Peptides against a protein of PDB entry 3OIQ. Designs and how they scored, part 135

Target 1, 212 residues: chain A of PDB entry 3OIQ
Amino acid sequence: KNRIFVSSSKDFEGYPSKAIVPVQFVALLTSIHLTETKCLLGFSNFERRGDQSQEDQYLIKLKFKDRGSERLARITISLLCQYFDIELPDLDSDSGASPTVILRDIHLERLCFSSCKALYVSKHGNYTLFLEDIKPLDLVSVISTISTKSTNSSKHSSSELISECDLNNSLVDIFNNLIEMNRDEKNRFKFVKLIHYDIELKKFVQDQQKVL

## One batch from the design tools (peptide; made by RFdiffusion4, then SolubleMPNN)

Design b1_p25_1_s4
Fold by OpenDDE base, seed 4:
Structure b1_p25_1_s4 (fold): chain B 212 residues (1-212), chain A 25 residues (1-25)
Amino acid sequence: as target 1 above (212 residues)
Amino acid sequence: DEELEELYEKYLEEKEKEKLEELLE
């Protein structure tokens, strides 16, 4: 089955009440929820959804059924946090208690762009997204990709099933949503509060703000 | 939630079986 690119988590409202559909999306990591029994990753593109929290629009489960899957989930979280420079409590504490990690509002401190592959699994009208693969995206690479494609329609047909257009459109949409949030005085998100806020990001945001 | 986990586990088992069959051909 071909993987479907998802631009909005609202797309799932139109999905079959009983299906397994491979999906892919790009979003910001917003939360990590690791307990003894569950591992969840929250993602958002910050699409406006009325009065609902813009966080965790994509709630992704990691398989957490057996020691192998639990280990994989923990390693996945560790690698993501290492990549994004997210401070985790020492997961290796000699106390045989599996460390609980609950991080929220990650996007307030760090823009953690991620390309996620997941399985949409539905039954009886309820659904869950199970993580299949995750690719963290470098912010500099994201900025460069958006900046260069605004000027050069170089038709490099890299035959990856995701139209390079869908990825870029989603990245642009996320930044546009973040710019709107940054302009909103009621919104906690501010670019200047990001730990990694640098001159490059500042320039990029200023340039994007002129187009909006 | 449990019924979705069961459906997912069944899907994984079927996919592992398909992959094993493809490797044995």
Scores: peptide ipSAE 0.480, ipTM 0.862, DockQ to the pose 0.894
Fold by OpenDDE base, seed 1:
Structure b1_p25_1_s4 (fold): chain B 212 residues (1-212), chain A 25 residues (1-25)
Amino acid sequence: as target 1 above (212 residues)
Amino acid sequence: DEELEELYEKYLEEKEKEKLEELLE
């Protein structure tokens, strides 16, 4: 089955009430919810949806049914947090309690761009997205890709089902939405409050603000 | 949620079976 690129979480409103569809999207990591019974990742592209919160537009579930799947979920969270320099509470508490991680509003401190592969699973009009794969994206690489319009077609083999155009368009849309949020005095998001706010990001934002 | 989990688990079992059949041919 071909994987479908999703540009908006609204696309799922048009999906079949009973289906299993492989999907892919790019978004910012907004939340992590790891408990004893579940693991969820929240993502957003910050599309304007009236007065509703723009957080967790993509709620992705990790399989968390048995010790094997729980271990895989914990390793996935650890590796993501390591990649994005997200401080986890000490998971090594010698107390035999499974480590609980509840992080929200990650985008207020760090821009964690992620390319996600998921299964859309629906029944009776309800759906869940199950994580298949996640690739964290480097912010410098994202900025470079948008700035240069570099279709650096890395001639990597015909197996990546995503148009480089779809990825790039979604990255541009996310930055445009962040610029709009930064301009809104009521919005908590500000580029200058990011921990990793540097000269390169500052310059990029200033250049994009002139085009919008 | 439970019904979607069951549907997902069934899908994984079918996919594992398909992969095993492809490896035995």
Scores: peptide ipSAE 0.476, ipTM 0.860, DockQ to the pose 0.899
Fold by OpenDDE base, seed 5:
Structure b1_p25_1_s4 (fold): chain B 212 residues (1-212), chain A 25 residues (1-25)
Amino acid sequence: as target 1 above (212 residues)
Amino acid sequence: DEELEELYEKYLEEKEKEKLEELLE
């Protein structure tokens, strides 16, 4: 089955009430919820949804049923946090208690761009997204990709890859949404509060703000 | 949630079986 690119989490409102659909999206990591019984990742593209919270628009489950899947989930979280320089609470629990990690509002301190592959699984009108794969994206690479209107449609028509156009459009939309949030005095998000706010990001934001 | 987990587990089992069959051909 061909994997479907999802530009908005609203697209799932039109999905079948009983289906398994491979999907992919690009979004910012907003939350991590690791407990003894579950592992969840929250993502958002910060699409305006009226007065609703723009956080966790994509809630992704990691399989957490057995020791093997739990180990894979913990390794995935560790590698993701290492890549984005997210400090995990030191699990110096001398007590053999499974690590609990609850992080929220990650986007307020770090822009954690991620390309996700997931399975949409629905029954009786309810759905869950299960993580299949996650690729963290480097912010410098994201900025360069948006800045270079790479019309290089390298025709590597591997039928399962995100179209370069869909990826680029989603990245642009996310940045535009962040710029709007930054302009809103009521919004907690500010680019200058990002830990990694540098001259390159500042220049990029200033240049994008002139086009909007 | 449990019914969706069960549906997902069945899907994984079927996919693992399909991959194993493809490797044995």
Scores: peptide ipSAE 0.477, ipTM 0.861, DockQ to the pose 0.892
Fold by OpenDDE base, seed 2:
Structure b1_p25_1_s4 (fold): chain B 212 residues (1-212), chain A 25 residues (1-25)
Amino acid sequence: as target 1 above (212 residues)
Amino acid sequence: DEELEELYEKYLEEKEKEKLEELLE
């Protein structure tokens, strides 16, 4: 089955009530929920949904059924946190309990761009997204890609043709949404509060703000 | 939702089986 690129989590409202569909999207990591019994990743593109929270628009489950899948989930979280310089709370609780990690609003401190492959699984109108793969995206690379309008369609003929256009459009949309949030005095998101707010990001945001 | 997890597990088992069959041919 061809993988479908998803630009909005609203697209799932139009999906079949009973289906298994490979999907891919690009979004910011917003939350991590690791407990003894489950692992969830929250993502958002910050698409405006009226009065609804813009947080965790994509709730992705990691397989967490057995010791092997639990270990893989923990390693995945560790590697993501290492890549994005996310400080995990000191899991040094002397109690031999598996460390619980609950991080929220990650986007308020760090822009963690991620390309996610997931399996949409639905039954009786309910759905879950299961993580298949995650590629963290470097912010400098994201900024450069948007800025250069990279028309280099390298014709890689493989059946997983996510259009570079769809990726780039989603990245632009996310930044535009963040710019709107930054302009909103009621919104907690501010670029200047990002830990990694540097001259490059500042310049990029200033240049994008002139186009909006 | 346990039913969705069961459907996902079944899908994984079917995919693992398909891959094993392809490797044995």
Scores: peptide ipSAE 0.477, ipTM 0.860, DockQ to the pose 0.855

Design b1_p25_2_s1 (from b1_p25_2, 11 letters changed)
Fold by OpenDDE base, seed 2:
Structure b1_p25_2_s1 (fold): chain B 212 residues (1-212), chain A 25 residues (1-25)
Amino acid sequence: as target 1 above (212 residues)
Amino acid sequence: MLEELQKTLKELFEKEKEDILSLAE
């Protein structure tokens, strides 16, 4: 089945009420909800949706059913957080209680760009997105990609139908949305409050603001 | 680290795939 690139979570409103659709999107990690029974990752492009929260536009599930799969889910979350320098409460604490992790508003402190592959699974009009693959994107690389627009299409093999253009366009859209949020005095998001705010990001934001 | 992340997630997904697919049936 051909994987569909999704530019907006609203696209799912038009998806079949009973289907399995491989999808891919790029978004910022906004939340992590790990409990004894489930693991949910929230992502957002911060597309304006009226008065609705812009957080967790993509709610992605890591399903586990036994201790083995639960362990894999925990390791996955740990590794993801290590990549983004997100501090987790010690998941390895030998206390026999399954560690609960609830993180929200991650984007207020860190821009965690992620390219996600997921399965859209729907039944009776309700759907769940299941995470198949994740590629954390380095902020420096994201900035470079947006700034140079002429990424030499390295001839990576023809098989993935998702155009590099779709990815780049989504990254641009996310930054544009963040710039709008940063300009809004009512919005809690501010670039200067990011832990990793540096001269490079500052310059990039300033340059992008001139175009918007 | 990225390879380990993706490998771990893939293993998880493959273990749960049958159950995931059954949710659409």
Scores: peptide ipSAE 0.736, ipTM 0.970, DockQ to the pose 0.963
Fold by OpenDDE base, seed 5:
Structure b1_p25_2_s1 (fold): chain B 212 residues (1-212), chain A 25 residues (1-25)
Amino acid sequence: as target 1 above (212 residues)
Amino acid sequence: MLEELQKTLKELFEKEKEDILSLAE
């Protein structure tokens, strides 16, 4: 089956009750939940859903079943956090106690844009998304992409890349949603509270606000 | 670093793939 680009986590409400569907989406990393038994990553595009939480709209699982796969999961999380400059405790410690990592509200401090490939797996109407691939996106590149409406054709030889149009639309939607959140006095999200808030981001946000 | 991340994740996914697919059966 061809990989489906997903613009909203609500799309899964219309998916088959028993299916395996490869999907791709772009969203912000919002949470990391790593325990001895499971690893979950939360992502969101902050689509408005009434009074429902806008966080963790995509819950993506890294499955592991043994020490070997658990180690791979931990390394994956460490590398991802390193890319986003998220400080984590040492997850590779040979200490027999697997460290627990619970991070929430990552988007309040850092905009961690991520292009994710996942496998939608459903049975009896319930589904789980399993992470297959992730590409972290730097904010400068995201801003540039939106501003120019052109993605650098990086010779990504990888099959089934996200279309430039789909990527751009998703990124624009995310920023628009963040702008709305920033305008809401009740919302905790504020651009000025981001650790990486700079003149470039400020200017971009100001310019984007004029379009809304 | 990106290549290492993706390689590690791919290895993990491939190790778990059969079990993942079995969840839909």
Scores: peptide ipSAE 0.734, ipTM 0.970, DockQ to the pose 0.965
Fold by OpenDDE base, seed 4:
Structure b1_p25_2_s1 (fold): chain B 212 residues (1-212), chain A 25 residues (1-25)
Amino acid sequence: as target 1 above (212 residues)
Amino acid sequence: MLEELQKTLKELFEKEKEDILSLAE
């Protein structure tokens, strides 16, 4: 089955009540919920959904069923956090107790752009997204991609035919949404409060604000 | 680091794949 690029989590409302669909999306990491029984990653593109929370629009599960798979999930989370410079409590605590990690509102401190491949799995109208692959995206690379309108049809193999256009459009949409949030006095998100706020990001935001 | 991340996640996914697929049945 061809992988479907998803530009909005609302797309899933139209998906079959019983299906397995490989999907791909780009979003910001907003939350990490690792417990003894589950691992959930929250992602968002911050689409406006009325009064609903814009966080965790994509709730992605890392399933584990035994100690071995749980360890793999923990390692995955550790590596992901290391990539994004997110400080985690020591997950290797020898104390035999599975460490619980609950991080929320990650986007308030760091823009963690991620390209995710997942399986949409539905039964009886309920669905779960299972993480298949993740590619953290460097902010500099994201900014560059948006700025260059790179039509570089890199011949990615036929299976990963994410329209470069779809990816770019999603990235632009995310930034536009963040700019709107930044302008909103009621919104907690502010670019200047990001730990990695630098001259390049500042300039990019200023330039994008002129177009909106 | 990226390769290790993706490798680890892939290993996890492959281990759980059958169970994941069975959820749609």
Scores: peptide ipSAE 0.735, ipTM 0.971, DockQ to the pose 0.963
Fold by OpenDDE base, seed 1:
Structure b1_p25_2_s1 (fold): chain B 212 residues (1-212), chain A 25 residues (1-25)
Amino acid sequence: as target 1 above (212 residues)
Amino acid sequence: MLEELQKTLKELFEKEKEDILSLAE
């Protein structure tokens, strides 16, 4: 089956009640919930959904069933956090207690852009997204990509490759949503509160605000 | 680091794949 690019988590509301669908999306990491029994990653593109929370619009599961797979999940989370410079407690602690990690509102401190491949798995109308692959995206690269508007309309044939257009559109949408959040006095998100807020990001945001 | 991340995740996914697919049956 061809992998489907998902631009909105609302798309899943129209998906079959019993299916396995490979999907791909781009979003910001918003939460990490690692316990002894499960690992969940929250992602969001911050699409406006009325009064609903804009966080964790994509809830992605890392499944594990034994000590070996649990270790792999922990290593995965550790490496992901290292990439994004997210501070985690030492997950390698030989102390027989499985470390619990609960991080929320990651986007308030860091913009952690991620391209995710997942499996949509549904039964009886309920679904779970399982993480298959993740590509962290560097903010500088994201800004550059949006700024260059290089729509290489290469008719990519039958390849499972994300349309460059779909990726770029999603990145633009995310930034536009963040700009709207930044303008909202009731919203906790502010660009100036980001740990990595620099001159480049400042300039990009200022320029993008003029277009909106 | 990215390669290690993706490799680790792939290994995890492959180990759990059969169980994941069975959830839709």
Scores: peptide ipSAE 0.735, ipTM 0.971, DockQ to the pose 0.947

Design b1_p25_2_s2 (from b1_p25_2, 12 letters changed)
Fold by OpenDDE base, seed 3:
Structure b1_p25_2_s2 (fold): chain B 212 residues (1-212), chain A 25 residues (1-25)
Amino acid sequence: as target 1 above (212 residues)
Amino acid sequence: MLKKLQETLKELFEKEKESILSLAE
């Protein structure tokens, strides 16, 4: 089955009540919830959805059922956090208690762009997204991709069926949403509060703000 | 690092795949 690119988590409202659908989306990592029984990753594109929280629009599960799979989940989370330079409590603490990791509002400090492949699984109208693959995206690369959209379609024939256009459009949408959030005095998100806020990001945001 | 991340996640997913698919049944 062809993987479906999802531009909004609202798309799932139109999905079958009983289905298994491979999906892909790009979003910002917003939360990590690792406990003894579950691992959940929250992602968002910060699409405005009325009064609902813009966080965790995509709740993605890493399922584990035994110690072996739990270990794999923990390693996955550790590696993801290492990539994004997110500090985790020492997961290797010799205390036989499985360390719990609860991180929220990650986007307030770091823009962790991620391309995610997931399996949509629904039954009786309820669904769960299971993470199949994740590709962290470097912010510099994201900025460059958005900025260069007009010129060199270098035909990198990467056979991956998902249109580069879909990814790029979603990245633009995310930034536009972040800009709107940044302009909103009531919103906690501010670009200047990002740990990695630099001259490049500043310039990019300023340039994008002129177009919005 | 990225390769290890993706490989680890793939291993996890494959181990749990049958259990995941059974949730739709």
Scores: peptide ipSAE 0.739, ipTM 0.971, DockQ to the pose 0.979
Fold by OpenDDE base, seed 2:
Structure b1_p25_2_s2 (fold): chain B 212 residues (1-212), chain A 25 residues (1-25)
Amino acid sequence: as target 1 above (212 residues)
Amino acid sequence: MLKKLQETLKELFEKEKESILSLAE
């Protein structure tokens, strides 16, 4: 089955009530919820949805059922956090209790762009997204990708049906949404409050604000 | 680091794949 690129989490409202669909999207990591029984990652593109929270528009599950798979989930989360320079509370607590990690509003401190592959699995109208693959995207690379008008459609024939255009368009949309949030005095998101806010990001935001 | 992340996640996904697919049945 061909993987479907998803530009909005609303697309899932039109998906079959009983199906397995491979999907791909790009979004910002917004939350991590790791407990003894569950691992959930929240992502968002911050698409405006009326009065609904813009956080965790994509809830992605890492399923584990035994100690071995739980360990893999924990390692995955640790590596992901290490990549994004997210401080996890000491998972090494000597207390034999599996550490619980609950992080929210990650986007308020760090822009963690992620390209995600997942399986949409639905039954009786309810669905769950299961994480298959994740590619953290470096902010510098994201900025460069958006800034360089994709003139070079170099036909690299890689058979993955998901066009480089879809990814780029989604990245632009995310930044535009963040700019709108930054302009809104009621919104907690501000670029200047990001830990990694630098001259490059500042310049990029200023340039994008002129176009919007 | 990225390779290790993706490999670990792939291993997890493959281990749970049958259980995931059974949820649609």
Scores: peptide ipSAE 0.738, ipTM 0.971, DockQ to the pose 0.967
Fold by OpenDDE base, seed 1:
Structure b1_p25_2_s2 (fold): chain B 212 residues (1-212), chain A 25 residues (1-25)
Amino acid sequence: as target 1 above (212 residues)
Amino acid sequence: MLKKLQETLKELFEKEKESILSLAE
């Protein structure tokens, strides 16, 4: 089955009530919810949805059923957080109590761009997204990608199932949404409050603001 | 590090795959 690129989490509202569909999307990591029984990752592209929270538009589950799979989930979360320089409590604590990790509003401190592959699994109209693969994207690479591809319509036949256009469009949309949030005085998101806010990001945001 | 992340996640997913697929039956 062909993997479907998803540009909006609203697309799932039109999906079959009973299906298994491989999907892919690009979004910002917004939350981590790791407990003894489940691991949920929240992602968002911050698409405007009226007065609804723009966080956790994509809720992605890491399923585990035993200690072995739970350990793998914890290692996965640890490595992901290490990649994004997110501070986590020691998940390897030999203390028989599995540590609970609840992080929210990650995007207020760090832009954690992620390309995710997941399985959409639905039954009786309810669905769950299960994480198959994740590729963290470096902010510098994201900025470079957006800045360079505004000019090169060259059909690079990259064998990757994702249309390079779909990825780029999603990245642009995310930044545009963040710019709108930054302009909104009621929104807590501000670029200048990001831990990694630097001259490059500042310049990029300023340039993008002129086009919007 | 990225490779280890993806490999770990893949291992997790493969271990849970049958259980995940059964949720749609």
Scores: peptide ipSAE 0.738, ipTM 0.971, DockQ to the pose 0.950
Fold by OpenDDE base, seed 5:
Structure b1_p25_2_s2 (fold): chain B 212 residues (1-212), chain A 25 residues (1-25)
Amino acid sequence: as target 1 above (212 residues)
Amino acid sequence: MLKKLQETLKELFEKEKESILSLAE
């Protein structure tokens, strides 16, 4: 089956009650929940959903069943955090105790844009998303992509690629949502509180605000 | 680093794939 690009986590409400569907989306990493029994990543595009929390709109599972697969999950999380400059406790410690990592509200400090491929698996109306692939996106690259509508002709093999249009639209939507959050005095998100807030991001936000 | 991340995740997913697919059955 062809991979489906998902622009909203609400799309899953219309998905079959029993299905396996490969999906792809772009969102910000908002949470990491790693325990001895499970690994969950929260992502969000911060779509307005009334009074519902805008965090963790995409809950993505890294499944493991044994010590070997658990190690792979921990390495995956470590590498992901290293890419985003997120400080984690040493997850590879030979100490028999698997460290628990619970991070929330990552987006309040860092904009961790991620292109995710996942498998939607549903039974009896409930579903779980399992992470297949992740591509962290550099903020400078994201800003450049939105500003120039640049066709990144990356040698991505034609068959399973997100359309450039879908990617760009999703990135624009995320920024628009963040701008709205930034304008809301009740919202904790503020661009100026980001650790990596710089002149480039400031200028980009100011320019985007003129269009909204 | 990105390559290692994706390879590690792929290995994990492939190891768990049969178990994941069985959840829909």
Scores: peptide ipSAE 0.738, ipTM 0.971, DockQ to the pose 0.964

